# Ledger of designs, part 6: peptides against a protein of PDB entry 6EJA

Target 1, 276 residues: chain A of PDB entry 6EJA
Amino acid sequence: VEYMPANPVRIAFVLVVHGRASRQLQRMFKAIYHKDHFYYIHVDKRSNYLHRQVLQVSRQYSNVRVTPWRMATIWGGASLLSTYLQSMRDLLEMTDWPWDFFINLSAADYPIRTNDQLVAFLSRYRDMNFLKSHGRDNARFIRKQGLDRLFLECDAHMWRLGDRRIPEGIAVDGGSDWFLLNRRFVEYVTFSTDDLVTKMKQFYSYTLLPAESFFHTVLENSPHCDTMVDNNLRITNWNRKLGCKCQYKHIVDWCGCSPNDFKPQDFHRFQQTARP

## One batch from the design tools (peptide; made by RFdiffusion4, then SolubleMPNN)

Design b1_p8_6_s1 (from b1_p8_6, 5 letters changed)
Fold by OpenDDE base, seed 4:
Structure b1_p8_6_s1 (fold): chain B 276 residues (1-276), chain A 8 residues (1-8)
Amino acid sequence: as target 1 above (276 residues)
Amino acid sequence: SEYSALTE
């Protein structure tokens, strides 16, 4: 029998989807849907067919909403962070959705625990934030992520403009762009006007793959730093042989790796993954 | 595993 907390946390799942990922989205949605959680879906501005499909779903479930605004995002684009930040603001303004945690998901990433286990776990650690760090040399991470490079998103391309310095006094960190953030920290990121948040929002507006580092960096340098947990509780379908081929070079002036979408044949990986 | 970028 699964433990049921007296005051279970409610999760706001944010899905950023694009292209023809309708089937993958449906599979993921079915896998993660629960009546007590909330689902906020952003569909790329260019994905009209997918948008129509998602709208149909949102009309069927009261706890599913679609962003009224839509951005045209690219792989590695700074606009992805903008999408998350705006969605966070929207979710905070939805007074009828009392969520406790913000969780982003994609077809390439699933929680490693069942819903009941996840809720039980997060209910016990509701004051914590879960971000997975790269776990290697930080200097190397900075170089490989291009954090010391200035990028500009324009005309559906990430242009590398030159070099830049990491802001003084800031300890940069990052890793996975899949995170679990509590409402309090989301409020801080959204509404704080302190120097840290202000500078980091500016800095990461010109950053490649900003979501992989922004929240880590802000959290670890903030008064909320003691809430950091180096674990995102995710199973990610990594296949570096397939995902590290500089396949996005035409979009960004950088080479990167990406995970693969989960397919039915990949389901066995869930059974083999050890829990944290 | 994690997302990563490769330098040229």
Scores: peptide ipSAE 0.027, ipTM 0.682, DockQ to the pose 0.197; fails the geometry check
Fold by OpenDDE base, seed 3:
Structure b1_p8_6_s1 (fold): chain B 276 residues (1-276), chain A 8 residues (1-8)
Amino acid sequence: as target 1 above (276 residues)
Amino acid sequence: SEYSALTE
């Protein structure tokens, strides 16, 4: 018998999907769907068939919505962060969806806990934010991540324009682009007009893979820094032999690694891996 | 993930 919290948290799951994720999306949706949570789905502007399919799902479930706006996202593109930020704003404006946590998901990364476990855990730590850091030398991270480089997303390409400096007084951090953020912090990111949020939104508008670092950096330099937990409660399907082949050099002026989509046979890992 | 810059 698991502990049932008196005031269980409700989760807004944000899904950013494209045409290749049709089957994965269906599997993931079945695995994570619960009547008490909310699902906000962004479908890539180019994935019209998938969009129609997702719209059908959204019409069947009152707690599933599709973004009325759609972006053409590319791997590593700054527009991915824009997608999350706009989704956050939308979700905050949905007064009929009283969510407590923002969680992004893809077929490449799943929560390692059951719904009951996840809800129980987050209900206990509802004031915390869960972001996984890279766990290595920060200077090395900056270099390898290209954070000291200026990128411009244009014509479905991330153009490297030159070098740049990290803003003065900012401690950059990052790691996983999968995060669990509480509503309070999402409100801060969305509506704060302080120098930190303003500066970081500008900075990360020209950043490669911005979602892997933006929220970490903002959180750790914000008044909410004490809410940071170095854990995202995820299992990522990493296969570096397959995912680290500079496969996106045609899209981005940078070589990077990417995780692989989960397959049905991979789901057993959810029960085998535990994070504190 | 680790990344490397493309060289011209």
Scores: peptide ipSAE 0.028, ipTM 0.688, DockQ to the pose 0.190
Fold by OpenDDE base, seed 5:
Structure b1_p8_6_s1 (fold): chain B 276 residues (1-276), chain A 8 residues (1-8)
Amino acid sequence: as target 1 above (276 residues)
Amino acid sequence: SEYSALTE
């Protein structure tokens, strides 16, 4: 027996896509599409072919839109956070899209539940925010994330400029860059002028992999801190054997891991894969 | 865990 909510939440799915992986995007889109949800897609400025393909999809579905602005993003770049923040602002300004949750997706990430299960769950916990923490030593996390280092995104490269201090009085946290955020928190992040949001936006504009830590840190230090749930309800295609080869060293003055896009042969793993 | 960064 599955709970059927009387007022089901509606989800704004934000997809940040690049390259020419149209088939992978189509597979993901077909897997997650529902008429009651909304889909806002950002295509990398350099991915014109993909942009044309996505525009075709958006013309076929009234609940699918493409960002009129496009950024040139790189792995680990601070601009990814800018992309999310601008998308959040856009979505809040779309009065004809009454969404309740913001969920980011990529070809390497899928919800662990069916649509009905996800909607039922989120409808029951509509006041909560779902962010998965690293679950390790915080000092180690800071070091491994390079949060105590200053980065500058310029000319498609993340330059490490030097050391920096973590802002005083801020409890830093982070982990997965895949999250589920309720509209109220998104409104707070988007429109608040308090010192926390202002300082963190500035701090993370010079941060490597900012999406893995920004929302965690803002939430946990905000008046909304009690809404934190240490779970992102995701299955991510992690293959550290393939994804932890420091393959982005030519783009970023740091080494990191990256999940892999799901391929048809990977779908059997949904039954076996646990959240990392 | 799902965070990506590693030290050099």
Scores: peptide ipSAE 0.031, ipTM 0.708, DockQ to the pose 0.216
Fold by OpenDDE base, seed 1:
Structure b1_p8_6_s1 (fold): chain B 276 residues (1-276), chain A 8 residues (1-8)
Amino acid sequence: as target 1 above (276 residues)
Amino acid sequence: SEYSALTE
């Protein structure tokens, strides 16, 4: 039995799903579902079958909703950040969902802790934000991520248009696009009109794999910078031999790595005490 | 876990 906090945090899990992996999604959902949390699911505009399946799930659970808007996203596309930002706005406007943390999930990434452990931990550190940095030379990171390159998402492709400079006075950081953000920081990102947020939203709208760096960069340069914890509390199914084959070159004018989806045998990594 | 892009 895990320690139960007096005021346990409630988590908004945001899932961005695509394709026809309905069975996989169902398995993942069963593994991560808890009645005290909230689940907001975006289904790719092109994935109509999956959308229908997800709608069925949302009708069965009061704490599961599907985005009424749908974007056509591509791997590495800037639109992924747009999806997260819009979902954040939506979640902030849902007054009936008092969530404390924003957590994005995929079939390739799971929290390293059980639900009880995660809730206990986050309840203790509810004022912190959890983002994993690359932990390497920042200059190398910028080059490898293509942050000094300008990209345009158009016609289901990320076009590399040319070079660009990192904004002056901004300390760029990044690493994992899997993060745990507290509500306060999400509010800041969503509604702030300061120069930092405004410029970064524009900058990252032309960025490859923007979610891997946007929130890190904004946080570290913001008044909330002291809330950063260099850990996203995730287990990602990485197999770089499989995931780093430049398999997305036809979609993006860049080569990148992608994690593998968890197999059914891997779902035990995140255990729920209350399953649907 | 860490994401990484590959250079051209």
Scores: peptide ipSAE 0.031, ipTM 0.706, DockQ to the pose 0.178

Design b1_p8_6_s2 (from b1_p8_6, 5 letters changed)
Fold by OpenDDE base, seed 4:
Structure b1_p8_6_s2 (fold): chain B 276 residues (1-276), chain A 8 residues (1-8)
Amino acid sequence: as target 1 above (276 residues)
Amino acid sequence: SEFSALTE
Protein backbone atom coordinates (compact mmCIF):
# COMPACT_ATOMS: atom_id res chain seq x y z
CA VAL B 1 0.00 0.00 0.00
CA GLU B 2 1.38 3.35 -1.04
CA TYR B 3 1.59 6.12 1.50
CA MET B 4 -0.84 8.88 0.70
CA PRO B 5 0.14 12.28 2.01
CA ALA B 6 -2.47 14.50 3.57
CA ASN B 7 -1.58 17.37 1.28
CA PRO B 8 -0.22 15.81 -1.89
CA VAL B 9 1.79 17.98 -4.21
CA ARG B 10 0.42 18.70 -7.63
CA ILE B 11 2.79 18.72 -10.54
CA ALA B 12 2.93 20.91 -13.61
CA PHE B 13 4.45 18.80 -16.32
CA VAL B 14 5.94 20.78 -19.14
CA LEU B 15 6.46 19.01 -22.42
CA VAL B 16 8.45 20.55 -25.22
CA VAL B 17 7.77 18.51 -28.31
CA HIS B 18 8.63 18.72 -31.97
CA GLY B 19 8.67 16.77 -35.19
CA ARG B 20 6.60 13.68 -35.67
CA ALA B 21 6.88 12.28 -32.20
CA SER B 22 3.16 11.67 -31.89
CA ARG B 23 3.47 8.08 -30.80
CA GLN B 24 6.21 8.79 -28.33
CA LEU B 25 4.27 11.70 -26.94
CA GLN B 26 1.15 9.61 -26.63
CA ARG B 27 3.02 6.89 -24.78
CA MET B 28 4.61 9.34 -22.43
CA PHE B 29 1.36 11.16 -21.86
CA LYS B 30 -0.44 7.96 -21.00
CA ALA B 31 2.36 7.01 -18.66
CA ILE B 32 2.38 10.27 -16.73
CA TYR B 33 -1.19 11.47 -16.92
CA HIS B 34 -3.10 11.96 -13.73
CA LYS B 35 -6.19 14.01 -13.08
CA ASP B 36 -4.59 15.86 -10.19
CA HIS B 37 -1.62 17.12 -12.16
CA PHE B 38 -1.29 19.70 -14.89
CA TYR B 39 0.19 19.41 -18.33
CA TYR B 40 1.47 22.34 -20.35
CA ILE B 41 2.66 21.44 -23.81
CA HIS B 42 4.75 23.50 -26.17
CA VAL B 43 4.83 22.36 -29.76
CA ASP B 44 7.56 23.62 -32.02
CA LYS B 45 6.37 26.30 -34.39
CA ARG B 46 7.28 24.15 -37.35
CA SER B 47 5.43 21.06 -36.17
CA ASN B 48 1.91 21.87 -37.28
CA TYR B 49 0.64 18.32 -37.53
CA LEU B 50 1.82 17.54 -34.04
CA HIS B 51 0.30 20.78 -32.84
CA ARG B 52 -3.09 19.79 -34.18
CA GLN B 53 -2.85 16.45 -32.45
CA VAL B 54 -1.86 17.99 -29.16
CA LEU B 55 -4.68 20.50 -29.41
CA GLN B 56 -7.12 17.65 -29.74
CA VAL B 57 -5.79 16.13 -26.55
CA SER B 58 -5.96 19.42 -24.72
CA ARG B 59 -9.62 19.77 -25.60
CA GLN B 60 -10.35 16.42 -24.01
CA TYR B 61 -8.69 17.13 -20.69
CA SER B 62 -9.24 20.20 -18.57
CA ASN B 63 -5.80 19.87 -17.00
CA VAL B 64 -3.99 19.87 -20.33
CA ARG B 65 -3.15 23.11 -22.08
CA VAL B 66 -1.09 24.05 -25.09
CA THR B 67 1.04 27.16 -25.23
CA PRO B 68 -0.66 29.82 -27.31
CA TRP B 69 2.79 30.93 -28.39
CA ARG B 70 5.15 28.66 -30.25
CA MET B 71 8.87 28.94 -30.76
CA ALA B 72 11.07 27.44 -33.39
CA THR B 73 13.77 25.74 -31.39
CA ILE B 74 16.91 23.91 -32.38
CA TRP B 75 19.11 21.44 -30.58
CA GLY B 76 21.27 23.28 -28.15
CA GLY B 77 19.54 26.56 -28.84
CA ALA B 78 19.18 29.25 -26.26
CA SER B 79 15.53 29.48 -27.20
CA LEU B 80 14.86 26.27 -25.31
CA LEU B 81 15.55 28.07 -22.07
CA SER B 82 13.30 30.87 -23.22
CA THR B 83 10.61 28.30 -23.80
CA TYR B 84 10.94 26.98 -20.28
CA LEU B 85 11.05 30.43 -18.74
CA GLN B 86 7.99 31.59 -20.61
CA SER B 87 6.20 28.39 -19.70
CA MET B 88 7.05 28.99 -16.08
CA ARG B 89 5.64 32.48 -16.26
CA ASP B 90 2.49 31.23 -17.90
CA LEU B 91 2.04 28.56 -15.29
CA LEU B 92 2.50 31.05 -12.49
CA GLU B 93 -0.16 33.24 -14.04
CA MET B 94 -2.62 30.36 -14.22
CA THR B 95 -4.32 30.94 -10.91
CA ASP B 96 -6.69 28.06 -11.53
CA TRP B 97 -3.78 25.59 -11.64
CA PRO B 98 -2.37 25.31 -8.12
CA TRP B 99 0.76 23.36 -8.95
CA ASP B 100 3.60 22.80 -6.49
CA PHE B 101 6.34 21.43 -8.73
CA PHE B 102 7.57 22.10 -12.22
CA ILE B 103 8.77 19.02 -14.08
CA ASN B 104 9.93 18.82 -17.65
CA LEU B 105 9.82 15.54 -19.54
CA SER B 106 10.68 14.06 -22.88
CA ALA B 107 10.33 10.71 -24.52
CA ALA B 108 13.92 10.01 -23.55
CA ASP B 109 13.32 10.65 -19.89
CA TYR B 110 10.99 9.19 -17.30
CA PRO B 111 10.62 9.50 -13.57
CA ILE B 112 12.12 6.54 -11.76
CA ARG B 113 9.15 6.33 -9.45
CA THR B 114 5.50 5.63 -9.90
CA ASN B 115 3.17 8.55 -9.69
CA ASP B 116 2.15 7.68 -6.16
CA GLN B 117 5.74 7.27 -5.07
CA LEU B 118 6.77 10.47 -6.78
CA VAL B 119 3.95 12.45 -5.22
CA ALA B 120 4.65 10.99 -1.81
CA PHE B 121 8.33 11.76 -2.14
CA LEU B 122 7.85 15.30 -3.38
CA SER B 123 5.20 15.95 -0.76
CA ARG B 124 7.76 15.10 1.87
CA TYR B 125 10.40 17.25 0.24
CA ARG B 126 8.24 19.98 -1.21
CA ASP B 127 10.75 22.66 -0.26
CA MET B 128 13.56 21.06 -2.21
CA ASN B 129 14.72 21.39 -5.79
CA PHE B 130 16.04 18.42 -7.69
CA LEU B 131 18.83 19.07 -10.17
CA LYS B 132 21.33 16.45 -11.21
CA SER B 133 24.89 17.70 -11.48
CA HIS B 134 27.47 16.36 -13.86
CA GLY B 135 29.47 15.04 -10.94
CA ARG B 136 32.85 15.57 -12.55
CA ASP B 137 35.51 18.19 -12.85
CA ASN B 138 33.75 21.50 -13.15
CA ALA B 139 36.41 23.05 -15.33
CA ARG B 140 36.09 20.19 -17.73
CA PHE B 141 32.34 20.55 -17.69
CA ILE B 142 32.62 24.22 -18.56
CA ARG B 143 34.89 23.43 -21.47
CA LYS B 144 32.79 20.60 -22.79
CA GLN B 145 29.59 22.58 -22.46
CA GLY B 146 31.14 25.55 -24.15
CA LEU B 147 30.11 27.80 -21.30
CA ASP B 148 33.21 29.87 -21.87
CA ARG B 149 32.09 30.45 -25.44
CA LEU B 150 29.61 32.97 -26.74
CA PHE B 151 26.81 31.66 -28.92
CA LEU B 152 24.09 33.40 -30.87
CA GLU B 153 20.95 31.67 -32.01
CA CYS B 154 20.00 32.99 -35.40
CA ASP B 155 18.45 31.52 -38.53
CA ALA B 156 18.02 28.12 -36.94
CA HIS B 157 21.70 27.93 -36.10
CA MET B 158 23.82 28.39 -33.01
CA TRP B 159 26.70 30.54 -34.11
CA ARG B 160 29.85 30.51 -32.05
CA LEU B 161 30.98 34.10 -31.92
CA GLY B 162 33.98 33.86 -29.66
CA ASP B 163 35.21 33.37 -26.16
CA ARG B 164 33.77 34.76 -22.97
CA ARG B 165 34.43 34.70 -19.29
CA ILE B 166 32.29 33.29 -16.57
CA PRO B 167 30.84 36.15 -14.53
CA GLU B 168 32.78 37.01 -11.42
CA GLY B 169 31.54 35.49 -8.22
CA ILE B 170 29.39 32.91 -9.95
CA ALA B 171 29.90 29.23 -9.35
CA VAL B 172 28.77 27.54 -12.53
CA ASP B 173 27.25 24.10 -12.35
CA GLY B 174 25.09 21.89 -14.48
CA GLY B 175 24.34 18.47 -15.79
CA SER B 176 20.94 17.14 -16.72
CA ASP B 177 18.43 19.40 -18.39
CA TRP B 178 15.68 17.42 -16.72
CA PHE B 179 14.76 18.81 -13.35
CA LEU B 180 12.13 19.08 -10.67
CA LEU B 181 11.68 22.59 -9.36
CA ASN B 182 9.37 23.73 -6.62
CA ARG B 183 7.00 26.61 -7.18
CA ARG B 184 8.90 28.92 -4.86
CA PHE B 185 12.09 28.62 -6.85
CA VAL B 186 10.21 29.00 -10.11
CA GLU B 187 8.71 32.19 -8.75
CA TYR B 188 12.17 33.40 -7.85
CA VAL B 189 13.55 32.66 -11.29
CA THR B 190 10.56 34.25 -12.97
CA PHE B 191 10.09 37.42 -10.98
CA SER B 192 13.32 38.17 -9.16
CA THR B 193 15.11 41.30 -10.26
CA ASP B 194 18.25 40.65 -8.26
CA ASP B 195 21.65 40.78 -9.85
CA LEU B 196 22.04 37.01 -10.02
CA VAL B 197 18.88 36.27 -11.96
CA THR B 198 19.34 39.28 -14.20
CA LYS B 199 22.92 38.43 -15.05
CA MET B 200 22.26 34.75 -15.55
CA LYS B 201 19.32 35.32 -17.85
CA GLN B 202 21.52 37.55 -19.93
CA PHE B 203 24.46 35.17 -19.82
CA TYR B 204 22.44 32.13 -20.76
CA SER B 205 20.68 33.86 -23.61
CA TYR B 206 23.98 33.37 -25.42
CA THR B 207 24.64 29.89 -24.12
CA LEU B 208 24.67 26.49 -25.78
CA LEU B 209 22.36 23.97 -24.12
CA PRO B 210 21.35 26.50 -21.50
CA ALA B 211 18.82 24.30 -19.72
CA GLU B 212 21.61 21.96 -18.66
CA SER B 213 23.23 24.64 -16.57
CA PHE B 214 21.02 27.69 -16.02
CA PHE B 215 18.85 26.40 -13.23
CA HIS B 216 21.76 24.68 -11.49
CA THR B 217 23.82 27.82 -11.57
CA VAL B 218 21.03 30.12 -10.49
CA LEU B 219 19.97 27.86 -7.66
CA GLU B 220 23.44 27.25 -6.28
CA ASN B 221 24.26 30.94 -6.23
CA SER B 222 20.89 32.07 -4.90
CA PRO B 223 19.44 32.41 -1.43
CA HIS B 224 17.70 29.14 -2.22
CA CYS B 225 20.97 27.23 -2.54
CA ASP B 226 20.27 25.08 0.50
CA THR B 227 17.29 23.54 -1.25
CA MET B 228 19.32 21.76 -3.90
CA VAL B 229 19.25 18.00 -4.16
CA ASP B 230 21.73 16.44 -6.56
CA ASN B 231 19.21 14.12 -8.13
CA ASN B 232 16.56 14.61 -10.77
CA LEU B 233 14.78 11.34 -10.02
CA ARG B 234 14.98 10.38 -13.66
CA ILE B 235 15.87 7.50 -15.85
CA THR B 236 17.29 8.88 -19.04
CA ASN B 237 17.85 6.62 -21.99
CA TRP B 238 21.47 7.49 -22.58
CA ASN B 239 23.38 5.47 -25.08
CA ARG B 240 26.45 7.42 -25.97
CA LYS B 241 27.50 4.91 -28.56
CA LEU B 242 24.39 5.78 -30.46
CA GLY B 243 23.84 9.33 -29.35
CA CYS B 244 27.29 10.85 -29.61
CA LYS B 245 27.95 11.22 -33.30
CA CYS B 246 28.36 14.96 -33.49
CA GLN B 247 25.09 14.83 -35.35
CA TYR B 248 24.18 18.43 -34.64
CA LYS B 249 27.27 20.04 -36.08
CA HIS B 250 25.19 21.35 -38.94
CA ILE B 251 22.96 23.19 -36.49
CA VAL B 252 25.39 24.15 -33.77
CA ASP B 253 29.02 25.13 -33.92
CA TRP B 254 29.68 22.43 -31.33
CA CYS B 255 29.53 18.67 -30.99
CA GLY B 256 27.07 17.04 -28.69
CA CYS B 257 25.12 14.00 -27.67
CA SER B 258 21.46 13.20 -27.34
CA PRO B 259 19.60 10.54 -25.46
CA ASN B 260 17.40 8.04 -27.22
CA ASP B 261 13.66 7.95 -26.96
CA PHE B 262 12.38 5.20 -24.77
CA LYS B 263 10.90 2.28 -26.59
CA PRO B 264 8.72 -0.42 -25.13
CA GLN B 265 11.65 -2.78 -25.03
CA ASP B 266 13.59 -0.28 -22.96
CA PHE B 267 11.11 -0.16 -20.12
CA HIS B 268 12.64 -3.18 -18.44
CA ARG B 269 15.42 -0.85 -17.38
CA PHE B 270 13.10 0.74 -14.88
CA GLN B 271 13.15 -2.47 -12.91
CA GLN B 272 16.90 -2.53 -12.76
CA THR B 273 17.50 1.04 -11.73
CA ALA B 274 18.12 1.63 -8.08
CA ARG B 275 15.95 4.17 -6.40
CA PRO B 276 17.66 7.12 -4.81
CA SER A 1 27.72 12.09 -17.13
CA GLU A 2 24.26 13.09 -18.18
CA PHE A 3 24.91 16.11 -20.32
CA SER A 4 24.80 16.66 -24.03
CA ALA A 5 27.79 18.72 -25.01
CA LEU A 6 31.12 17.20 -25.98
CA THR A 7 33.64 19.41 -27.69
CA GLU A 8 34.05 22.14 -30.22
Scores: peptide ipSAE 0.077, ipTM 0.804, DockQ to the pose 0.221
Fold by OpenDDE base, seed 3:
Structure b1_p8_6_s2 (fold): chain B 276 residues (1-276), chain A 8 residues (1-8)
Amino acid sequence: as target 1 above (276 residues)
Amino acid sequence: SEFSALTE
């Protein structure tokens, strides 16, 4: 018998989508939609057709909204973090949406639990934040992530400007850019004026793939550090043989990997993979 | 390891 919480958590799902994700978005939406949750969708500024489609969906469901602002995001771009941060602010200002958790999703990463399981789990651990760390040598992580390099997003390109130092006293961490954050921590990130949040927002505005490290780093160096759980409760469709070919050098002055979108044939993995 | 960055 699954535990049914008396006060089940409500989730704000944030989807950042572009034109290529039309079919995947439909599948994902059908898979994750629930009347008790909230869905906030950002459509890339360049994906007008998809935007129109998503708007139509949002008109049909009261718990689905589309960002009134749209960014042109690129792989590895700092603007992706800006998208999340602005979405967080928007969601916090939506007083009619009493969400408890912030969860970002794409076609490349799905929750490994059913809705009931996820809600039950998060309801039990509503004070925790779930971020998956890289689990390797931190110095190596910094080097591979280019965190010691200064990047500028301009003209749909991430320009490497030079070297930089990690701020003193900051323990940098990161890993997956898929996270489950409780409202309290999102409030902290959004509204705190402390040196940590201010400094990290500035630092990561010039960072490659900032979403893979920003929230980890802020959380671990914050007063909320004891709320971190090294698990994002997700399955990512990684195929490094296909995804690690430096295919983004034309966009970013760096080599990177990308996960693959889930296909229906991949869904069996949800039942086979378990995370604590 | 679930990060996207690789090398320069």
Scores: peptide ipSAE 0.075, ipTM 0.798, DockQ to the pose 0.219
Fold by OpenDDE base, seed 1:
Structure b1_p8_6_s2 (fold): chain B 276 residues (1-276), chain A 8 residues (1-8)
Amino acid sequence: as target 1 above (276 residues)
Amino acid sequence: SEFSALTE
């Protein structure tokens, strides 16, 4: 018998989907759907067929919505962060959706806990934010992430323009771009006009893979810094041999790894899957 | 754990 919290948290799941990932999305949706949670889905502007499919799903469930705006995103693009930030704003403006946590998901990512377990856990730690750090040398992280480089997203490409400096007084951190953020922190990120949030939004608008570092950095340098938990409570289908081939060099002036969508044959690896 | 980015 699982523990049932007296005041269970409600989760806003944000899904950013593209291409022909209908089957993967359906599988993910079936795995994570619960009537007490909320699902906000962004479909890439270029993925019209997928958009139509997702709209059909949203019409069947009252707690599923599709973003009325759509961005054309690329792997590693700064626009991914923009997508999350705009989704956060939208979700905060949805007064009829009283969510407590923001959780982003992809077809390559699953929570490590059942919905009941996740809700129980988050209900106990509702004041915390869950972001997984890289766990290595920070200087190495900065170099490998290209955080000391200036990038511009233009014409479906991430152009490396030159070098840049990390803002003074800022402790940069990052790791996984899969996070669990409480509503209070999301409100801070969305509406704060302090120097930290303002500068970081500007800084990360020219950053490669910004979602892997933005929220970590903002949180750790914010008044909410004590709420950080170095765990994102999920597993990702990482296959380094497959995902780390510099396959996106034609899109990004950098080499990086990408996770793989979960396939039926991958399910046996859930317990063995390691995350970065 | 390992981050997604590799090299320039």
Scores: peptide ipSAE 0.028, ipTM 0.702, DockQ to the pose 0.216; fails the geometry check
Fold by OpenDDE base, seed 2:
Structure b1_p8_6_s2 (fold): chain B 276 residues (1-276), chain A 8 residues (1-8)
Amino acid sequence: as target 1 above (276 residues)
Amino acid sequence: SEFSALTE
């Protein structure tokens, strides 16, 4: 018997999609859709066909919206963080969508629990933020992530401009760019004018793979630091043997890895949501 | 680990 909370949390799922994988997106959407949650989808500016398809879906469901703005994003680009930050602001301004948690999703990363289990769990821990740390040597992490390097996203490329210093007094952390953030922390990140948020937004606007470190670093150095849980409650389809081949050197002046999309056969274990 | 970057 699954525990049913008296005041179940509602989740804003943010999807950042690109390419031509409309069928794959449809399958993923069907797997994660629930009438009580909200879905905010950003389609890459260059993916017009996909955008048209997603718009059609959004017209069929009242709890599905598409960003009116579209960015051209690249792997590892700083613009991905901008996309998340703008989507957070949009979602906070949507007064008709009373969401409690912000969750980003991709075809390579799924929640490890059923919808009911996830809702029950988050309803119990609604004051917590779930960010998975790298769990290794932090100095090594900084070096490997290139956090001490200055990057500029321009002309669909991440240019390495030179070296930089980590801001003084900041404890840098990071790991997975898949996270579960409560509304209160999202409000802080979005509207705070304190020195931490201001400096970090500026710092990470010139950062490679910023979503893997920005929210971790901001949270751990903020008044909300006690709300961090070192777990993102996800199954990520990592196969580093296949995904770590420096395949993005033509786009980024750095070497990186990518997780693999889940296969269609993997979707069955996640299709336990209430569908319309 | 669950991060994507490697080295230069």
Scores: peptide ipSAE 0.170, ipTM 0.851, DockQ to the pose 0.210

Design b1_p8_6_s3 (from b1_p8_6, 3 letters changed)
Fold by OpenDDE base, seed 4:
Structure b1_p8_6_s3 (fold): chain B 276 residues (1-276), chain A 8 residues (1-8)
Amino acid sequence: as target 1 above (276 residues)
Amino acid sequence: SEPNALTE
């Protein structure tokens, strides 16, 4: 018998979707949907067909909403962070949605645990934030991520403008762009006016793949630093042979790896990986 | 999961 918490946490799932991922989205939605959670879906501004489909879904479920605003997000674009930050603000302003955790998802990842397990776990650790670090040399990470480079998102392209310095006194960290954040930390990120949050928002507005580092860096340098858990409680479909071909060079003045959407044959991985 | 890896 699984432990049922007396006060189970409720999760706000933020889904950022684009392109022709309707089938993948449908599969993911079916896999993660629960009546006690909330789902806030952003559809890329250019994906009108997908937007219409998602709107239809949102009309069928009271706990599913679609962002009234839509951004045109490119791979590696700084605007992805803006999307998350705005969605966080929106979710905090939704007084009728009493969520406890923020979880971002794409078609390229799935939660490791069942809903009951996830809720039980998060209910036990409701004061913690779950961010997976890169687990390698930090200097190498900075170089590979281009954190010491200045990028500008314009005309559906990430332009590399030059070099930059990491702000003094800031310990930069990062890793997975998939995270589980508690409401308290989301409130801090959204509404704090301290130098850390202000400077980091500015810094990461010119950053490639900002979501892979922003929340890590803010958390670790914040008064909430002791709440960090180096785990994101999910699996991502990584196939470096397919995902590391510099396929986005036409969009970004940088080369990088990207995860792949899960296919039915990939689901066997769920049985092989378990994280505490 | 593993983060993206970028190269210049």
Scores: peptide ipSAE 0.021, ipTM 0.659, DockQ to the pose 0.163
Fold by OpenDDE base, seed 1:
Structure b1_p8_6_s3 (fold): chain B 276 residues (1-276), chain A 8 residues (1-8)
Amino acid sequence: as target 1 above (276 residues)
Amino acid sequence: SEPNALTE
């Protein structure tokens, strides 16, 4: 018998999509859709075909919306964090969408639990935030992530401008850029005017792959630090042999890895109680 | 899930 919470949490799923992967998006959407949750989709400014397709989907479901603003995003770009932050603000302003958790998704990362299991789990731990840390030497992490380097996103490229220092008194952390954040923490990140949030927003606006570290760092240095759980409850389709070829060197002044999109044969690993 | 691996 599966546990059924009395007051189940509702999730805002944020999808950041680009290219012409309409079929892949449709498959993912079918896999994660539930009537009790909310879906907020950002489509890259350059992906007009995909945008049209996503708009069609949003018209079919009352709990699916598309960002009215669109950014031109690049792999590793600082603008990805901006996209998340703006989407968080938007979602907080949507008074008709009473979501409890913010979850970002891509075609390369799914929740490891069924919808019922996920909801039950999050309902039990609704005051917690779930971010997966790198689990290695932090100094090594900083170096590999280029956190001690200053980057500028310009002309669809991440330019490495030089070296920088980590702000004094800040314990930097990071890992997966897939996270589950409760509404309270999202409110803090979005509206706080304290030195931590202000400084970190500025710092990470010049950071490569900022989403892998920003929320970890802010959370761990904030009054909400005791709410961190070192687990993002995700299955990521990692294939480093395939994804670690420095394929983005033409876009960013750094080499990195990217996860692979799930293929149709991979979807059997995930189960949903409700289908669209 | 795991973080990306980056190198200079």
Scores: peptide ipSAE 0.021, ipTM 0.656, DockQ to the pose 0.168
Fold by OpenDDE base, seed 2:
Structure b1_p8_6_s3 (fold): chain B 276 residues (1-276), chain A 8 residues (1-8)
Amino acid sequence: as target 1 above (276 residues)
Amino acid sequence: SEPNALTE
């Protein structure tokens, strides 16, 4: 028998979607939807057809909303972090959505647990934040991530402008850009005016793949540092053989790897057994 | 999950 918490956590799922992946999005949505959670969907500014489809979904479910603002994002772009930060602010301002955890999702990532298991687990550890670190040499990570390089997002391209230094006194960390953050930490990131948050927001506005490092770095250098769990409870469809071909060099002045989208048959593996 | 691996 699955443990049922007395005060189950409610999750705000943030989906950042683009392109023509309407069917894929629909499949993922059906797989993760639960009446007790909240879904906030950002559709890329350029994806008008998808936006119309998502709006239709949002009209059918009271716990699904679409961002009234839309950004044009690119792979590795700093604007992705801006998207998350703005969505966090929006969600905190939605007083009618009492969420406890922030979870970002894409078609390339899926929670490893059923809804009941996830809720039970997070309800037990509601004061923790779940971020997966790279698990290797940090100096090497910095170099490979280009954290010591200055990037500018402009004209749908990430321009490498030159070298930069890591801010003094900051312990940089990172890893997966998929995270589970509790509301308290999201509040801190969103509303804190301390030197750490201010400097990191500025620093990461010129960073390649900022979501892979921003939240890690902020958390570990913050008063909330003791709440970090080195696990994001995710299964990512990684296939480095396919995903590490420098395929985004036309968009970014850097080479990198990307995860692959789950195939339709893969969704059945993660199909929730208990959902409304 | 693993982070993206970037190279110059």
Scores: peptide ipSAE 0.021, ipTM 0.658, DockQ to the pose 0.170
Fold by OpenDDE base, seed 5:
Structure b1_p8_6_s3 (fold): chain B 276 residues (1-276), chain A 8 residues (1-8)
Amino acid sequence: as target 1 above (276 residues)
Amino acid sequence: SEPNALTE
């Protein structure tokens, strides 16, 4: 890429991590770290060892912070959206961190571009939001996601309580829970008191896998709808043979798939990925 | 085409 922006965007990377896989996190952190960006890390409330490790890292870098609050999240839990929303609020209140984009990451997900390429691209399209849609029949998506079902997160379980209706007048969309959101849209989601944001926050507080649909739905029904780009610029370590076995049925009253954490042997895949 | 999320 030959384009060098005059005012390059700065990225707030939000990492939601759990377990004891500190080495994996360290590898990811090293791969994505840049002095011009910001890193806000949430460690699961139950992962004290990892929290100590992450705190140590945050003390070494001025642009790395750890959430002072910690949630106990589960796969598919509505609390994951709460984690993102609270992180967004925190980041907006950090006046010393002038970030332009919000990007969430995990050990199973990496940007498909180098830092320079990503920054150049986002600097050119700084007014856009990047969310990948499911690309299939919407009715089927709703059914498979269980959006027409009411879920309650309680006692480390997602309980399916019954059926519910999709709010009338809302165009529901979703897909990947990995996205790139500009600051303006994050501000809207965080501080807007309009009917859309209010109702969607309520609706998705009882939703399975809310991050896969909340931001898509809010964006597409908002005054910012024209900023939607159907691409999240990600490479995810998908192995459906391993990740689609309904392995979370003991936690969630639903079946789903999950990506696998990247291993060192998987890193070569990043180099083979073309630009979207 | 099941829903996809992060591994716990």
Scores: peptide ipSAE 0.020, ipTM 0.653, DockQ to the pose 0.243; fails the geometry check

